# Ledger of designs, part 25: peptides against a protein of PDB entry 7RZF

Target 1, 358 residues: chain A of PDB entry 7RZF
Amino acid sequence: PFQEEHLKQLYKIVPIKDIRNLYVTFPIPDLQKYYKSNPGHYLGHLIGHEGPGSLLSELKSKGWVNTLVGGQKEGARGFMFFIINVDLTEEGLLHVEDIILHMFQYIQKLRAEGPQEWVFQECKDLNAVAFRFKDKERPRGYTSKIAGILHYYPLEEVLTAEYLLEEFRPDLIEMVLDKLRPENVRVAIVSKSFEGKTDRTEEWYGTQYKQEAIPDEVIKKWQNADLNGKFKLPTKNEFIPTNFEILPLEKEATPYPALIKDTAMSKLWFKQDDKFFLPKACLNFEFFSPFAYVDPLHCNMAYLYLELLKDSLNEYAYAAELAGLSYDLQNTIYGMYLSVKGYNDKQPILLKKIIEKM
Target 2, 358 residues: chain A of PDB entry 7RZF as posed
Amino acid sequence: PFQEEHLKQLYKIVPIKDIRNLYVTFPIPDLQKYYKSNPGHYLGHLIGHEGPGSLLSELKSKGWVNTLVGGQKEGARGFMFFIINVDLTEEGLLHVEDIILHMFQYIQKLRAEGPQEWVFQELKDLNAVAFRFKDKERPRGYTSKIAGILHYYPLEEVLTAEYLLEEFRPDLIEMVLDKLRPENVRVAIVSKSFEGKTDRTEEWYGTQYKQEAIPDEVIKKWQNADLNGKFKLPTKNEFIPTNFEILPLEKEATPYPALIKDTAMSKLWFKQDDKFFLPKANLNFEFFSPFAYVDPLHSNMAYLYLELLKDSLNEYAYAAELAGLSYDLQNTIYGMYLSVKGYNDKQPILLKKIIEKM

## One batch from the design tools (peptide; aimed at target 1 H41 L68 G71)

Design b2_p14_2_s2 (made by RFdiffusion4, then SolubleMPNN; from b2_p14_2, 8 letters changed)
Fold by OpenDDE base, seed 4:
Structure b2_p14_2_s2 (fold): chain B 358 residues (1-358), chain A 14 residues (1-14)
Amino acid sequence: as target 1 above (358 residues)
Amino acid sequence: EAVLRDGKGNKTYY
């Protein structure tokens, strides 16, 4: 376990690749025994959320961060880490202290709101869906993975332990959240900009780095992180599927798409799944407009329209993706193309939202 | 293996 001397440290690391990363790491207790409640997953889900009012949304709006991930990491025996990792922009590299302040503001928001059972339930449901409809893995890779996790889980639970949540434990969520404090932080910044500014070399890979104590004034700034009104808990994910019914094959099912509707304004082709038998659908819409590609101006306006439309849909894109739904919008020479793919249950909700933004 | 999850729940093993 890290001693107090290992806390409140900043590492400046020179990468081989041209990457800019920030790792904010917190030592936490070993949570392996709590896999049925998985408090680290709960916190990782919220801290790593990409919707409106999320940490990532705010950091992206400032142009400081491209991507954010959060969650628990195994350490040595008897301890773990909680890590928040962000991909930094060039501008973000100049604002690391402020980025970390925003992290602590979001963490403070989580403390103020307290553990939410509905969020746990969403995590439970999402993981159950992922388990139930997990794609076939390559046998060799799968066997190797299972052999590895047999060290951590009972044989009877080895297939389910990584997926199935069983217990809402607000006490454990609070316990982990209490470890996510400035006094318990280790910061690593990875950037080529530190080349020639390091004084240490890592023994195994020869990685150049510098270690510095984080100034007490900076720690105090992070400790005094207030509630930032831009941060809010996510809304309920309306795209989580609940109906997994597979409809029976139609008597007139064809191996190819059949024209089931033909009108002056629309043609509808339908093919039932006769191979995979999954509660999934692919909805593909081609919109025809004689104006979309008539001249360069209209072509560019159509392009800009779709870019603006995609931007307006960003609030739903993440929640849909979490729920195993995706959409795609493309310009075509005839107009535009819309695709909605994934679990069929909530596709109408996503489609409606897309149409309402159009 | 530490599974850092992106917001999308994708397990990135680091």
Scores: peptide ipSAE 0.031, ipTM 0.758, DockQ to the pose 0.522
OpenDDE base, seeds 1, 2, 3, 5: peptide ipSAE 0.030, 0.030, 0.030, 0.023; ipTM 0.754, 0.751, 0.745, 0.659; seed 5 fails the geometry check

Design b2_p14_2_s3 (made by RFdiffusion4, then SolubleMPNN; from b2_p14_2, 10 letters changed)
Fold by OpenDDE base, seed 5:
Structure b2_p14_2_s3 (fold): chain B 358 residues (1-358), chain A 14 residues (1-14)
Amino acid sequence: as target 1 above (358 residues)
Amino acid sequence: RVVLVDGKGNRYEF
């Protein structure tokens, strides 16, 4: 357990690799007993969200951060950490205090909105899908994993406990949010820019670092984090599958794609899955344009068009990915290629959104 | 084992 002397500390760490990372760490109670509600996952889902009005979206818009992850980490016995980790740009390395201010503004937004049962339900549904359709793990690895988690879960729940949410516990979400305060913070900045500016060496790995107390003025600035109007809760994820029906094999099912539509404007090939029996589909579209590769201008215009199209779809990309849907858009010498992959149920929704932006 | 969970629910072990 960290004492007060271990809180409000800044660590400047020299990496071996040329990386720039910020770790904002909060000591939290052991949440293991609350696995049925998993309040740390709820908060990690929101803090680590990449959609419009997210923490990451704002920090990216500033040019300070490339990636963000948030969530609970196991500590030593009887405590955990909540960690927000970001990959810093060169500019972001100069704005660490402001990045952390934005983190506290987002946390303050979560406090102001309060726990949302619909967000919990989405997490529950996503985890249930992930559990139901998880890939086969290597038996040895899986057995070792199960043996390890038997220390934490009842035998009856050991297979499900990591995935199946059962209980919405707003009280536990608030309890964790109450630990995400500047007075409890431990900050680590990882950058080669600290080379020759460190005074300590870590005993196990020889990592060079400097430890400093965070100034009380900076702590107070973070404590007074206001509501930033750019932060919003995510919208409901419309891509979460609900229908998992697997259609029986048709009597005329071919081992190869069959031409099921042939017109002057389109050919459609179809192959039913005869191997995996998953509620997944792969939709591939090749669009042909006589102008796609006529000259360098047309090629560049076609490239620019797809980059703009991808940018216009970014608002859906993250929500689709969470729900096990993906799309790919590429230029070809004949035109463009579109692929939509994942659970079949909500593919028409994603495809419609893509087409509406085209 | 550092299990960071991203907003996607992906577990990163460090």
Scores: peptide ipSAE 0.023, ipTM 0.678, DockQ to the pose 0.678
OpenDDE base, seeds 1, 2, 3, 4: peptide ipSAE 0.015, 0.016, 0.020, 0.014; ipTM 0.560, 0.537, 0.587, 0.471; seeds 2, 4 fail the geometry check

Design b2_p14_2_s4 (made by RFdiffusion4, then SolubleMPNN; from b2_p14_2, 9 letters changed)
Fold by OpenDDE base, seed 4:
Structure b2_p14_2_s4 (fold): chain B 358 residues (1-358), chain A 14 residues (1-14)
Amino acid sequence: as target 1 above (358 residues)
Amino acid sequence: EAVLYDGKGNVHYY
């Protein structure tokens, strides 16, 4: 286990590639035995959330971070790490202390709200969907993966252990949250900007780095992280599928899309899936407007309209993606194209949201 | 293996 001397440390690391990354790492107990509740996944889901009021949303709004991931990592025997990793912008590299402050503000928000059973249930449901509809992996890779997992899980659970959540354990969530404190932090900043500013070399890869103690004043700033009113728990993900019924093939099912509706205002083509037999659909809408491409002004207005529409839909994009839904909006010479893809169950909800923003 | 979750629920193993 890391001793106190290994905590509150900052590592400045020179990468080979031109990358800018921040790793905020916390030593945590070994959670492997708690795989049925997986408190690290719960926290990773929230900390890594990309919706409105999320940590990433705020950091993106400031132009400091491009991507954020959070979760548990295996350590040596008897301990793990919880890691928050962000891809830094050039500007973000200058604001690392503030980025980490925001991380602690979000963590403080999680403490204030306490463990939410509905969030656990969403994680459970999402993982169950992922397990149920997991694509076939290459046999060799899959076998190798399973062989590795056999070291951690009973043989009877080896296929499900990584996916199936069974137990809501708020106590374990709180226990992990209690470890996510500034006094337990290890920070690594990866940037080429540290070239020529390092004093150590890693033995295995020759990676150049500098180790510094984080100043007590900085630790204290992070310890005093307030509740930032911009941070909110995510709303319930309304796009998570619950109905996976596959409708029987229609007797008149054609190998090609059939015109099933023809009106002055709309044509509808339908093709039932006869190959994959998944509870998924692809909805494609082509909107025709004689004004969309009549002149350069209208063309630019149509473009701007779609950009604004896309921006207005960003609040749903992440939740939809988590639930295995996607949408696409494109300008065409005739007007607009909309595509909604994924599990069919909640596509009407997403489509309604899109239409309401149009 | 680190199971890092991106916001998208993708498990990144680092």
Scores: peptide ipSAE 0.028, ipTM 0.734, DockQ to the pose 0.492
OpenDDE base, seeds 1, 2, 3, 5: peptide ipSAE 0.027, 0.027, 0.026, 0.027; ipTM 0.732, 0.726, 0.722, 0.730

Design b2_p14_3 (made by RFdiffusion4)
Pose (drawn by RFdiffusion4):
Structure b2_p14_3 (pose): chain A 358 residues (1-358), chain P 14 residues (1-14)
Amino acid sequence: as target 2 above (358 residues)
Amino acid sequence: SFSLKTTGPVRTLS
């Protein structure tokens, strides 16, 4: 649907709720026919990746961006999109050309070195382990899902869809990586600061927007010289699991969780798993404080402190959320709350790091 | 219809 008359364009949209965002839209051909190599997932794993020396961490270091989501958007049949969607700070709206410039800097940093064998082997291993201990399904919604993807795949791999990968073909990685060029951009800015500046309006919904077609100054400023920032490739993962042993049932087996420790400091509830036999467990905690909801100031500093703890710890723990260990730490009325769940091997390192950062 | 394919955990955009 994107003919070249309406390419290289930058719209400005006025919202109703106060948000600020930047969408970068590329068009690409259909890659649902390539469901074994999956080049869109490779570029999505290399673009939207938090951690040391990556696209998001540098934009956090310049104070412009809270978070960004990579990957490719799939639309209808016979055509596909690719999106880099970002949200903005107060002075992140002033430097949009520089943000998109850094986006093409990281794309060119990934075009000078191109394919990687160990990233494909690591992602394939991760999908294989995440398929081997695939948990049980709720019978409603699961049959709708496997009848939702029954149109595309044959009868043998109706289940093993986007789980098992056979081959690493760098040609398709290079092909989809070439289609991401500044002749193929469509920038869209959402900001509430364009109240009285909009000429055009939408008939269907009634929203207002613009046409600021990007002059060639910034296009030929985008693709001209792009060496690097302080970017790097992600490093070897250490949260990949290795212990897949189901520990045996002990003498004192109980059908409900029993109180084991009762002190004036803490109490526990414990139950070995009897039904599922998956090498994974969930640990949860609820810390209490009478000072958490005393007045609005003390009920306000709690969200700020807990949010800055999540800010400063996502850079560390995104590899744990990527390997299958997910944590969550949010505030409650009474006190604060913690819940770490996932594979059975790397809970102590993650929970201990959470406490010592806390 | 439209769908988004991402890899890894996704955050909220504001």

Design b2_p14_3_s1 (made by RFdiffusion4, then SolubleMPNN; from b2_p14_3, 9 letters changed)
Fold by OpenDDE base, seed 3:
Parts: structure tokens; C-alpha cells; sequence
Structure b2_p14_3_s1 (fold): chain B 358 residues (1-358), chain A 14 residues (1-14)
């Protein structure tokens, strides 16, 4: 495990690829024995959330970060890490200290709100769905994976242990949150902008890097992270499916889409799933407009409309994606295409929200 | 004439 001399360190790393990444790493206890509650997953879900009032949403609004991932990472036996990783913009590379301040402000928000049982329940439900409808893996890879995880889980639970949550443990969530402090931080910045500015070479891969102590003033600034009123807990995910009933195959089910509605303004084709028998559907809508591609101005207006529509739907996109729903919006030479895919139970909710924004 | 075409599930259930 990292000792005190390994904490409060900044690493400036030169990548081979043109990438800009920030890694904020905290040493944490081994959480493996707590797999039934998985407090690191709970925190990863919130810290890595992409909805309104999330850490990512605020950092994106500032133009500093493109993507964010938060969660536990395995170390060696007896210790783990919690890592917040972000893809930095060029501007974000200049604001790393402020990005990390926002991370600690969000962590402080999580402390102030305390552990939320409803968030745990959502994680539990999402994981249960993921387990229940897990795709078939290649037998060789799957067997090797299972053989590996047999070292960590009881035989009876080896198939479920990575997915099924059983116990809400607020004490363990708080215990992990207590490790996510500025005094425990290790920071790595990965950028080509450090080329020729490094003084060390990593032994195994020849990676150029510089190691610096983080100034005490910066640590104190992060320790004094206030409650940023822009940060909010996510709203309840209304897209989590609860009904998985598979309707019986219709007696007259055709192997191809059948026209089930024909009107002056609309045609509807339907095909029942006769192969997979999953509680999923694909809804595809083609909107025809004679104006969509009539001239270059209208083409650009139709494009701009869809970009604005997509932007207005971003608030739902992440929550829908977590719940196994997706949508797609495209311009066509005839108008617009909309697709909604995933678990059929909550598709009407997502579709309604899309149509209300249109 | 606005025509709405709703096509049922295409093959991408992979």
C-alpha cells in the first residue's frame, strides 16, 4: 500500500498518443469482502454520474472535461484504489487544480447528503437487470473469468457476486468517503505538453514523467472545498425497467414486418420477436417533410434542429442508457429518423420525453 | 404531406 510519502504527489506523464487525461487516485481498504453491498460501486455511480448537477455536467459546462469515470479499482490483495479519471480539454489542462477542487466539492456534497438507500436500490435494480439479461460470453473466456473469481467469492455465489447487491451499508459508504480526502490524493496528469519537461523515466516502459509534491497551499484549498450549490444528487431514474413480461407469440405472427396501420398521415409496421424472446423492442420512426432537403438553407436548419434537439435530450440520455434504453436521431434526405431501443417497459416514457422536446 | 413511417424491430437486437 502507499505510505504517507507516496500521498499528495503529482505526476506529469508524457504519453505516446496525443491524449490528455487526469487521474485522481485514493488508496482505499480492500472492499472485496463487501461485494454484497459494494460501497465503491455506489460512490462510483454518483461520482461518475453524467446527469444534471453531476460532477461531469459542471466540468463540461466549464469546457474543462469531455468524459469522467469514477470507481474502485483493484490493487493487490488487501488494498484497492478509488480513481476519478477525466478526459481533459486543452483548457482543462490549464485548470487541473480547479477540476480537482470541484471533485472535492462534489465529494463534500455526498458527505453532506449522506448515504441514500434509494440510490443503492437503483444500483441493485440496474445490476439485477444486467445479470438477468446478460449476454452469452465466449465459453473459453467465461470459464477463465469464473476460474479467476473463484478465489474471491463462494462457489454458490460466483455467478452472481459481481452483479447482485444485497445489503445497504451506509457505514461502508461513509468509510470509503472518509478515504476520499486531499491528504490521501495521488494525481497523475497525462499530456504531450510535458514533453521535454520531465526528469524521470519509468523503468519498464520508458515512460517519461516528472514527480512533484503537491503544495500544502493547494492541499489546504482542496481541504476547504465548500458546498458548491451547482452539485445535486441525481433524480430517480424513471427508465429502470420493472416489467419483463414477454407476450406470447401471436398466432398470426409473420416472419416479416406486417402493416398494422395505414392512414393518410402514418403507416405502422410491426414484427413480434420470434427468435430472442427478450423484453426489448426497437421503435423506429421516419418523419417525412418536403422541406427537409428542398434547399441548402432548409438542410442546414434541419441539421441545426436535430443538434439542438439532441442537446435538449442530454438530460435524459444518460439515465436512459444506464437503464438499457437508447435513442438515435438522424437527418434523412426525406426528413428525420428517430430510433428508440431497449427494454420495452420504459420506452413509452423516453419516447414521450423525446416527442415533448420536439 | 407528412408521412410517419414506424418500422418495427430491425435486426440490431444483437
Amino acid sequence: as target 1 above (358 residues)
Amino acid sequence: EERLVVVGPVKELK
Scores: peptide ipSAE 0.007, ipTM 0.384, DockQ to the pose 0.021
OpenDDE base, seeds 1, 2, 4, 5: peptide ipSAE 0.000, 0.000, 0.000, 0.006; ipTM 0.331, 0.309, 0.302, 0.396

Design b2_p14_3_s2 (made by RFdiffusion4, then SolubleMPNN; from b2_p14_3, 9 letters changed)
Fold by OpenDDE base, seed 1:
Order: C-alpha cells, then sequence, then structure tokens
Structure b2_p14_3_s2 (fold): chain B 358 residues (1-358), chain A 14 residues (1-14)
C-alpha cells in the first residue's frame, strides 16, 4: 500500500498520443469481500453520473472536461484504488486545481446527504436487469474470464457476484467515502504540454514524467471544499424496466413486417419478435417534410434543429442509457428519422419526452 | 460512466 510519502503527489506525464487526461486516485481498502454490497460501485455510480447536478455536468458547463469516469480499480493484494478520470479540454488543463476542488465539493455533498438506500436499490435493479438479459459472449473469452473470477468468488456465486447486489451497507459506503480525502490523493496529469519539462523516465515503457509534491496550501484549499449548491443527487431513474413479460407469438405472425395501419398521414408496420424472445423493442419513425431538403438553407436548418433537439434531450439520455434504452435522431433527404431501442416497458416514457421536446 | 478502462502507465508498485 502507499505510505504517507506517496500521497499528495502530482505526476506530470507525457503521452505518446495527443491526449489530455486527469487521474485523481485514492488508495482504498480491498473491497473484494464486500461484493454483495459493492460500496465502490455505489460511489462510482454517483461520482460518474452524467445527469443534472452531477460532477460531469458542472465541469462540462465550464468547458473544462469532456468525459468523466469514476470507480474502483483493483490494485495489488489487500488494497484497491478509487479513481476519478476526466478527459480535459485545453482550458481544463489550465484549471486542474479547480476541477479537483469541484470533485471534493461533490464528495462533500455525498457526505452531507449520506448513503441513500433508493440509490442502492436502483443500482441493484440495473445490475439484476443486466445479469438477466446479458448477451451471449464468445465461449473462449467467457470461460477465461470465469476461470479468473473463480479466484475471487465462491463457485456457487461466480456467475452472479459481478452483478447481483444483496446488502445495503451504509457503513461501508461511508468507510470508502472517508478515504476520498485530499490528504489521501494522488494526481496524474497526462498532456503533451509537459514534453521537455520532465526529469524522470519510467523503466518499463520509457514514459517521461515529473513528480512533484502538491503544495500544502492546495491540499488545505481542497480540505476546505464547501457545499456547492449546483451539486445535487440524481433524480430517480424512471427508465428502469420493471415489466419483462413476453407476449405469446401471434398465430398470424409474419416473418416480415406487416402493414397494420395505412392512412393518408401515416403508415405503420409491425413485426413481432420470433427469434430472440426478449422484452425489447425497436421503434423506428420516419417523419416526412417537403421542406427538409428543398434547398441548402432548409437542409442546414433541419440539421441545426436536430442538434438542438439532441442537446435538449441530454438530461434524459444518460438515465435512459443506464436503463438499457437508446434513441437516435438523424436527418434524411425526406425529413427526420427517430429510433428508440431497448426494453419495451419504459420506451413510451422516453418516446413521450422526445416528442414533448420536438 | 463507471467502468474505468484506465490505460495508465503501469506503475510498478515497488
Amino acid sequence: as target 1 above (358 residues)
Amino acid sequence: EERLRVVGPVKKLK
């Protein structure tokens, strides 16, 4: 495990590729034995959330970060890491200290709210859905993965241990959250802007880097992170499917889509699933407009409209994606195409929200 | 996103 001398360190790393990344790493205890409660997943879900009031939403609003990933990572035997990784903009590279301050403000918000059983229940439900309707993997890869997992989980639970949550453990959530402190931080900034400014070379890959102690003033600034009123817990995910009923195959089911409605304003084709027998559907809509492609101006206006529509749907997109729903919006030469895919139970909710924004 | 595919430099923990 890292000793105190290895904490509060800043690493400036030169990448081979033109990338800008920030890694904020916290040493944490080994959580392997707590797989049934998975407190690291609970915290990763919240810290890595992309909805309104999330850490990512605030950092994006400032133009500092493109993407954020938060979660636990395996270390060596007896310890793990919690890592927050962000893709930095050029501007974000100049504001790393403030980005990390916002991370600690969000963590402080999580401390103030305390562990939420409803959030755990959503994680449990999402993971149960993911397990139940897991796609077939390639046998060779799957068997090799399972063989590796057998070192960590009982044989009887080896298939379920990575998915099924059983126990809400607020004590373990608080224990992990208590390790996410400025005094326990390791920061790595990856950027080509450090080329020629490094003094060390990594032994195995020849990666050039510089190691610096983080100033005590900066650590104190992060320790005094206040509650930022922009940070909120996510709302309940309304897209989590609860009905998985598969309707019996109709006697007149056709192998191809049948025209079930034909009017002057709409045609509707339907095909029942006769192959997969999953509680999933694909809804495809083609909207026709004589104006969509009449000239370059209208074409660009139709494009801009869809980009604005997509932007206005961002608040729902992440929650829908977590629940196994997706949508796609495209311009066509005839108008607009909309696709909604995933679990059929909550598709009407997502479709309604899309239509209300249109 | 929750799944850290951190392709970071393999720091050998000495």
Scores: peptide ipSAE 0.019, ipTM 0.483, DockQ to the pose 0.059
OpenDDE base, seeds 2, 3, 4, 5: peptide ipSAE 0.018, 0.007, 0.016, 0.014; ipTM 0.473, 0.510, 0.472, 0.479; seed 3 fails the geometry check

Design b2_p14_3_s3 (made by RFdiffusion4, then SolubleMPNN; from b2_p14_3, 9 letters changed)
Fold by OpenDDE base, seed 3:
Structure b2_p14_3_s3 (fold): chain B 358 residues (1-358), chain A 14 residues (1-14)
Amino acid sequence: as target 1 above (358 residues)
Amino acid sequence: EERLIVVGPVKELK
């Protein structure tokens, strides 16, 4: 495990690829024995959330970060890490201290709100769905994976232990939150901008890096992270499917899409799933407009409209994606294409929101 | 004439 001398360290790393990444790492206890409650997953879900009032949403609004991932990472036996990883913009590379301040402000928000049982329940439901409808893996890979995880889980639970949550443990969530402090931080910045500015070479891969102590003033700034009123807990995910009923195959089910509605303004084709028998559907809509591609101005307006529409739907996109729903919006030479895919239970909700924004 | 074509699930459920 990291000793005190390894904490409050900044690493400036030169990558081979042109990438800009920030890794904010905290040593945490081994959470393996708490797999039934998985407090690191709970925190990863919130810290890594992409919805309104999330850490990522605020950092994106500043133009500093493209993507964010938060969660537990395995160490060796007896310890783990919690890592917040972000893809930095060029501007974000200049604001690393402020990005980390926002991380601590969000963590402080999580402390102030305390552990939320409803968030745990959403994680539980999402994981249960993921387990229930898990795709078939290649037997060789799956067997090797299962053989590996048999070292960590009881035989009876080995198939479920990575997915099924059982126990809400607010005490364990708080215990992990108590490790996510500025005094425990390790920061790594990965950028080509450090080329020729490093003084060390990593032994195994020859990676050039510089190690610096984080100034005490910066640590104190992060320790005094206030509640940023822009940070909010996510809203309840309305897209989590609860109904998985598979309707019986119709007696007259056609192997091809059948025209089930024909009107002056619309045609509807339907094909029932006769192969997979999953509680999933694909809804595809083609909107026709004689104006969509009539001239370059209209083409550009149709493009701009879709980009604005996509932007306006970002608030729902992440929550829908977590729940196994997706949408796609594309320009066509005839107008617009919309697709909604995933669990059929909540597709009407997502579709309604899309149509209301249109 | 606005024509709405709703096409059922095409094969890309991979």
Scores: peptide ipSAE 0.007, ipTM 0.391, DockQ to the pose 0.021
OpenDDE base, seeds 1, 2, 4, 5: peptide ipSAE 0.000, 0.006, 0.000, 0.006; ipTM 0.327, 0.393, 0.316, 0.334; seed 5 fails the geometry check

Design b2_p14_3_s4 (made by RFdiffusion4, then SolubleMPNN; from b2_p14_3, 8 letters changed)
Fold by OpenDDE base, seed 5:
Structure b2_p14_3_s4 (fold): chain B 358 residues (1-358), chain A 14 residues (1-14)
Amino acid sequence: as target 1 above (358 residues)
Amino acid sequence: EERLKVVGPVKELK
C-alpha cells in the first residue's frame, strides 16, 4: 500500500501521444471479498454517471472535460484503488485544481445523500441483464479469463461473481466514500505541455515525469468542498428492461420483411426474429421530405435541425445506453433516418421521447 | 462511463 509520503502527490507526465488526461487516485481497501455487494461498482456508477446533475455534465458545461471514467482498480494483494479519470480540454488543463474541487463536491453530495438502495437495485438489474444476455466469447480467451478468476471466486460462483449483485451493503459504500478524501489523493496530469519541464524518467517505458507535493492550501480547499447545488443523484433509469418474453414464431413467418401496413403516408415492414430468439428489436424509420435536399440552404437547415435534436436527446442517451438501448439519427438525401435498437421492452419509451423532442 | 479494473499510469509510477 502507499504510505503517507506517497499521498498528496502530483505527477506531471509527458505522453508519447498528444493526449490530455487527469487521473485522481485514492488508495482503498481490497474489495474483492465484497464482490456480492460491490461497493466500488456502486460508487463508480454514480461518479461515472453522465446524466443531468452528474459530475461529467457539470465539467462538460464548463468546457473543461470531454469524458469521465470512475471506478475501482486492482492493486496488489490486500489493496485497491479508486480512480477518477477525465479527458481534459485545453481549457481544462488550466483548471485542474477546480476540476478536482468539483470531484470532491460530488463526493460530498454522495456522503450527504447516503447510500441509496434503489441505485444498488438498478446496478443489480443492469448486471443481471448483462449476464443473462452475454454474447459468446472466443473459447480460448474465455477459458483463460475463467482460469484467472478462479483465484478470486468460489468455483460455484466463478461465472456469476463478476456480474450478479446479491447484497446491499451501505456500510461498505460509506467505508469506501470515507477513503475518497483530499488527504488520501494521488493526482497525475498527462500532457505534452510538460515536455522539457520534467526531472525524472520512468524505468520501464522511459516516460518523463515530475513529482511534486500538492500544497497544503490546495488540500485544504478540497477538504472544504461544500455542496454544489448543481450536483444531483441520477433519476431512476426508466429504460431498464423488465420483460424478456419472446413471442412465438408466427405460423406464416417469412424469411424476409413483409409489408404489414400500406397507406398514403406510411409503409410498414415487419420481420420476426427466426434466428437469434432474443428479446431485442430493431426499429428503423425513414422520413421523407421533398424539402430535405431541394437546395443547399434546406440541406444545411436539415443538418442543423438534426444536430439540435441529438443535443436535446443527450439527457436520455446515457441512461438508454446503460440499459442496452441505442438510437441513431441521420440526414438522408430524402429526409431523415431514425433507428432504435436494443431490448424491445423499453423501446416504446425511448421512441416516444425522441418523437416528443422532434 | 464506469470502468472497473482501470489500468493507468499510476502503476508505472509505484
Scores: peptide ipSAE 0.018, ipTM 0.458, DockQ to the pose 0.105
OpenDDE base, seeds 1, 2, 3, 4: peptide ipSAE 0.018, 0.015, 0.000, 0.017; ipTM 0.475, 0.437, 0.413, 0.461

Design b2_p14_4 (made by RFdiffusion4)
Pose (drawn by RFdiffusion4):
Structure b2_p14_4 (pose): chain A 358 residues (1-358), chain P 14 residues (1-14)
Amino acid sequence: as target 2 above (358 residues)
Amino acid sequence: SFELKTTGPVRSLS
């Protein structure tokens, strides 16, 4: 649907709720026919990746961006999109050309070195382990899912869809990586600061927007010289699991969780799993404080402190959320709350680091 | 129909 008359364009949209965002849209051909190599997932794993020396961490370091989501958007049949969607700070709206410039800097940093064998082997291993201990399904919604993807795949791999991968073909990685060029951009800015500046309006919904077609100054400023920032490739993962042993049932087996520790400091509830036999467990905690909800100031500093803790710890723990260990730490009325769940091997390192950062 | 596919945990945009 994107003919070349309406390419290289930058719209400005006025919202109703106060948000600020930047969408970068590329068009690409259909890659649902390539469901074994999956080049879109490779570039999605390399673009939208938080951690040391990556696209998001540098934009955090310049104070312009809270978070960004990579990957490819799939639309209808016979055509596909690719999106880099970002949200902005107060002075992140002033430097949009520099943000998209850094996006093509990281793309060119990934074009000078191209394919990687160990990233494909690592991602294939992760999907294989994540498929081998695939948990039980709720019977409603699961049959709708496997009837939703029954149109595309044969009868044998109706289940093993986007789980098992056979081959690493760098040609298709290079092909989709070539289609991401500044002749193929479509920038869209959402900001509430364009109230009285909009000429055009939408008939269907009634929204207002513009046409600021990007002059060639910034296009030929985008693809001209792109060496690097302080970017790097992600490093070897250490949260990949290795212990897949189901521990045996002990003498004192109970059908409900029993109180084991009762002190004036803490109490526990414990139950060994009897039904599922998956090498994974969930640990949860609820810390209490009478000072958390005293007045609005003390009920306000709690969200700020807990949010800055999540800010400063996502850079560390995104590899744990990527390997299958997810944590969550949010505030409650009474006190604050913690819940770490996932594979059975790496809970101590993650929970201990959470406490010592807390 | 439209669907966004990403790899890994997804964050919320504000």

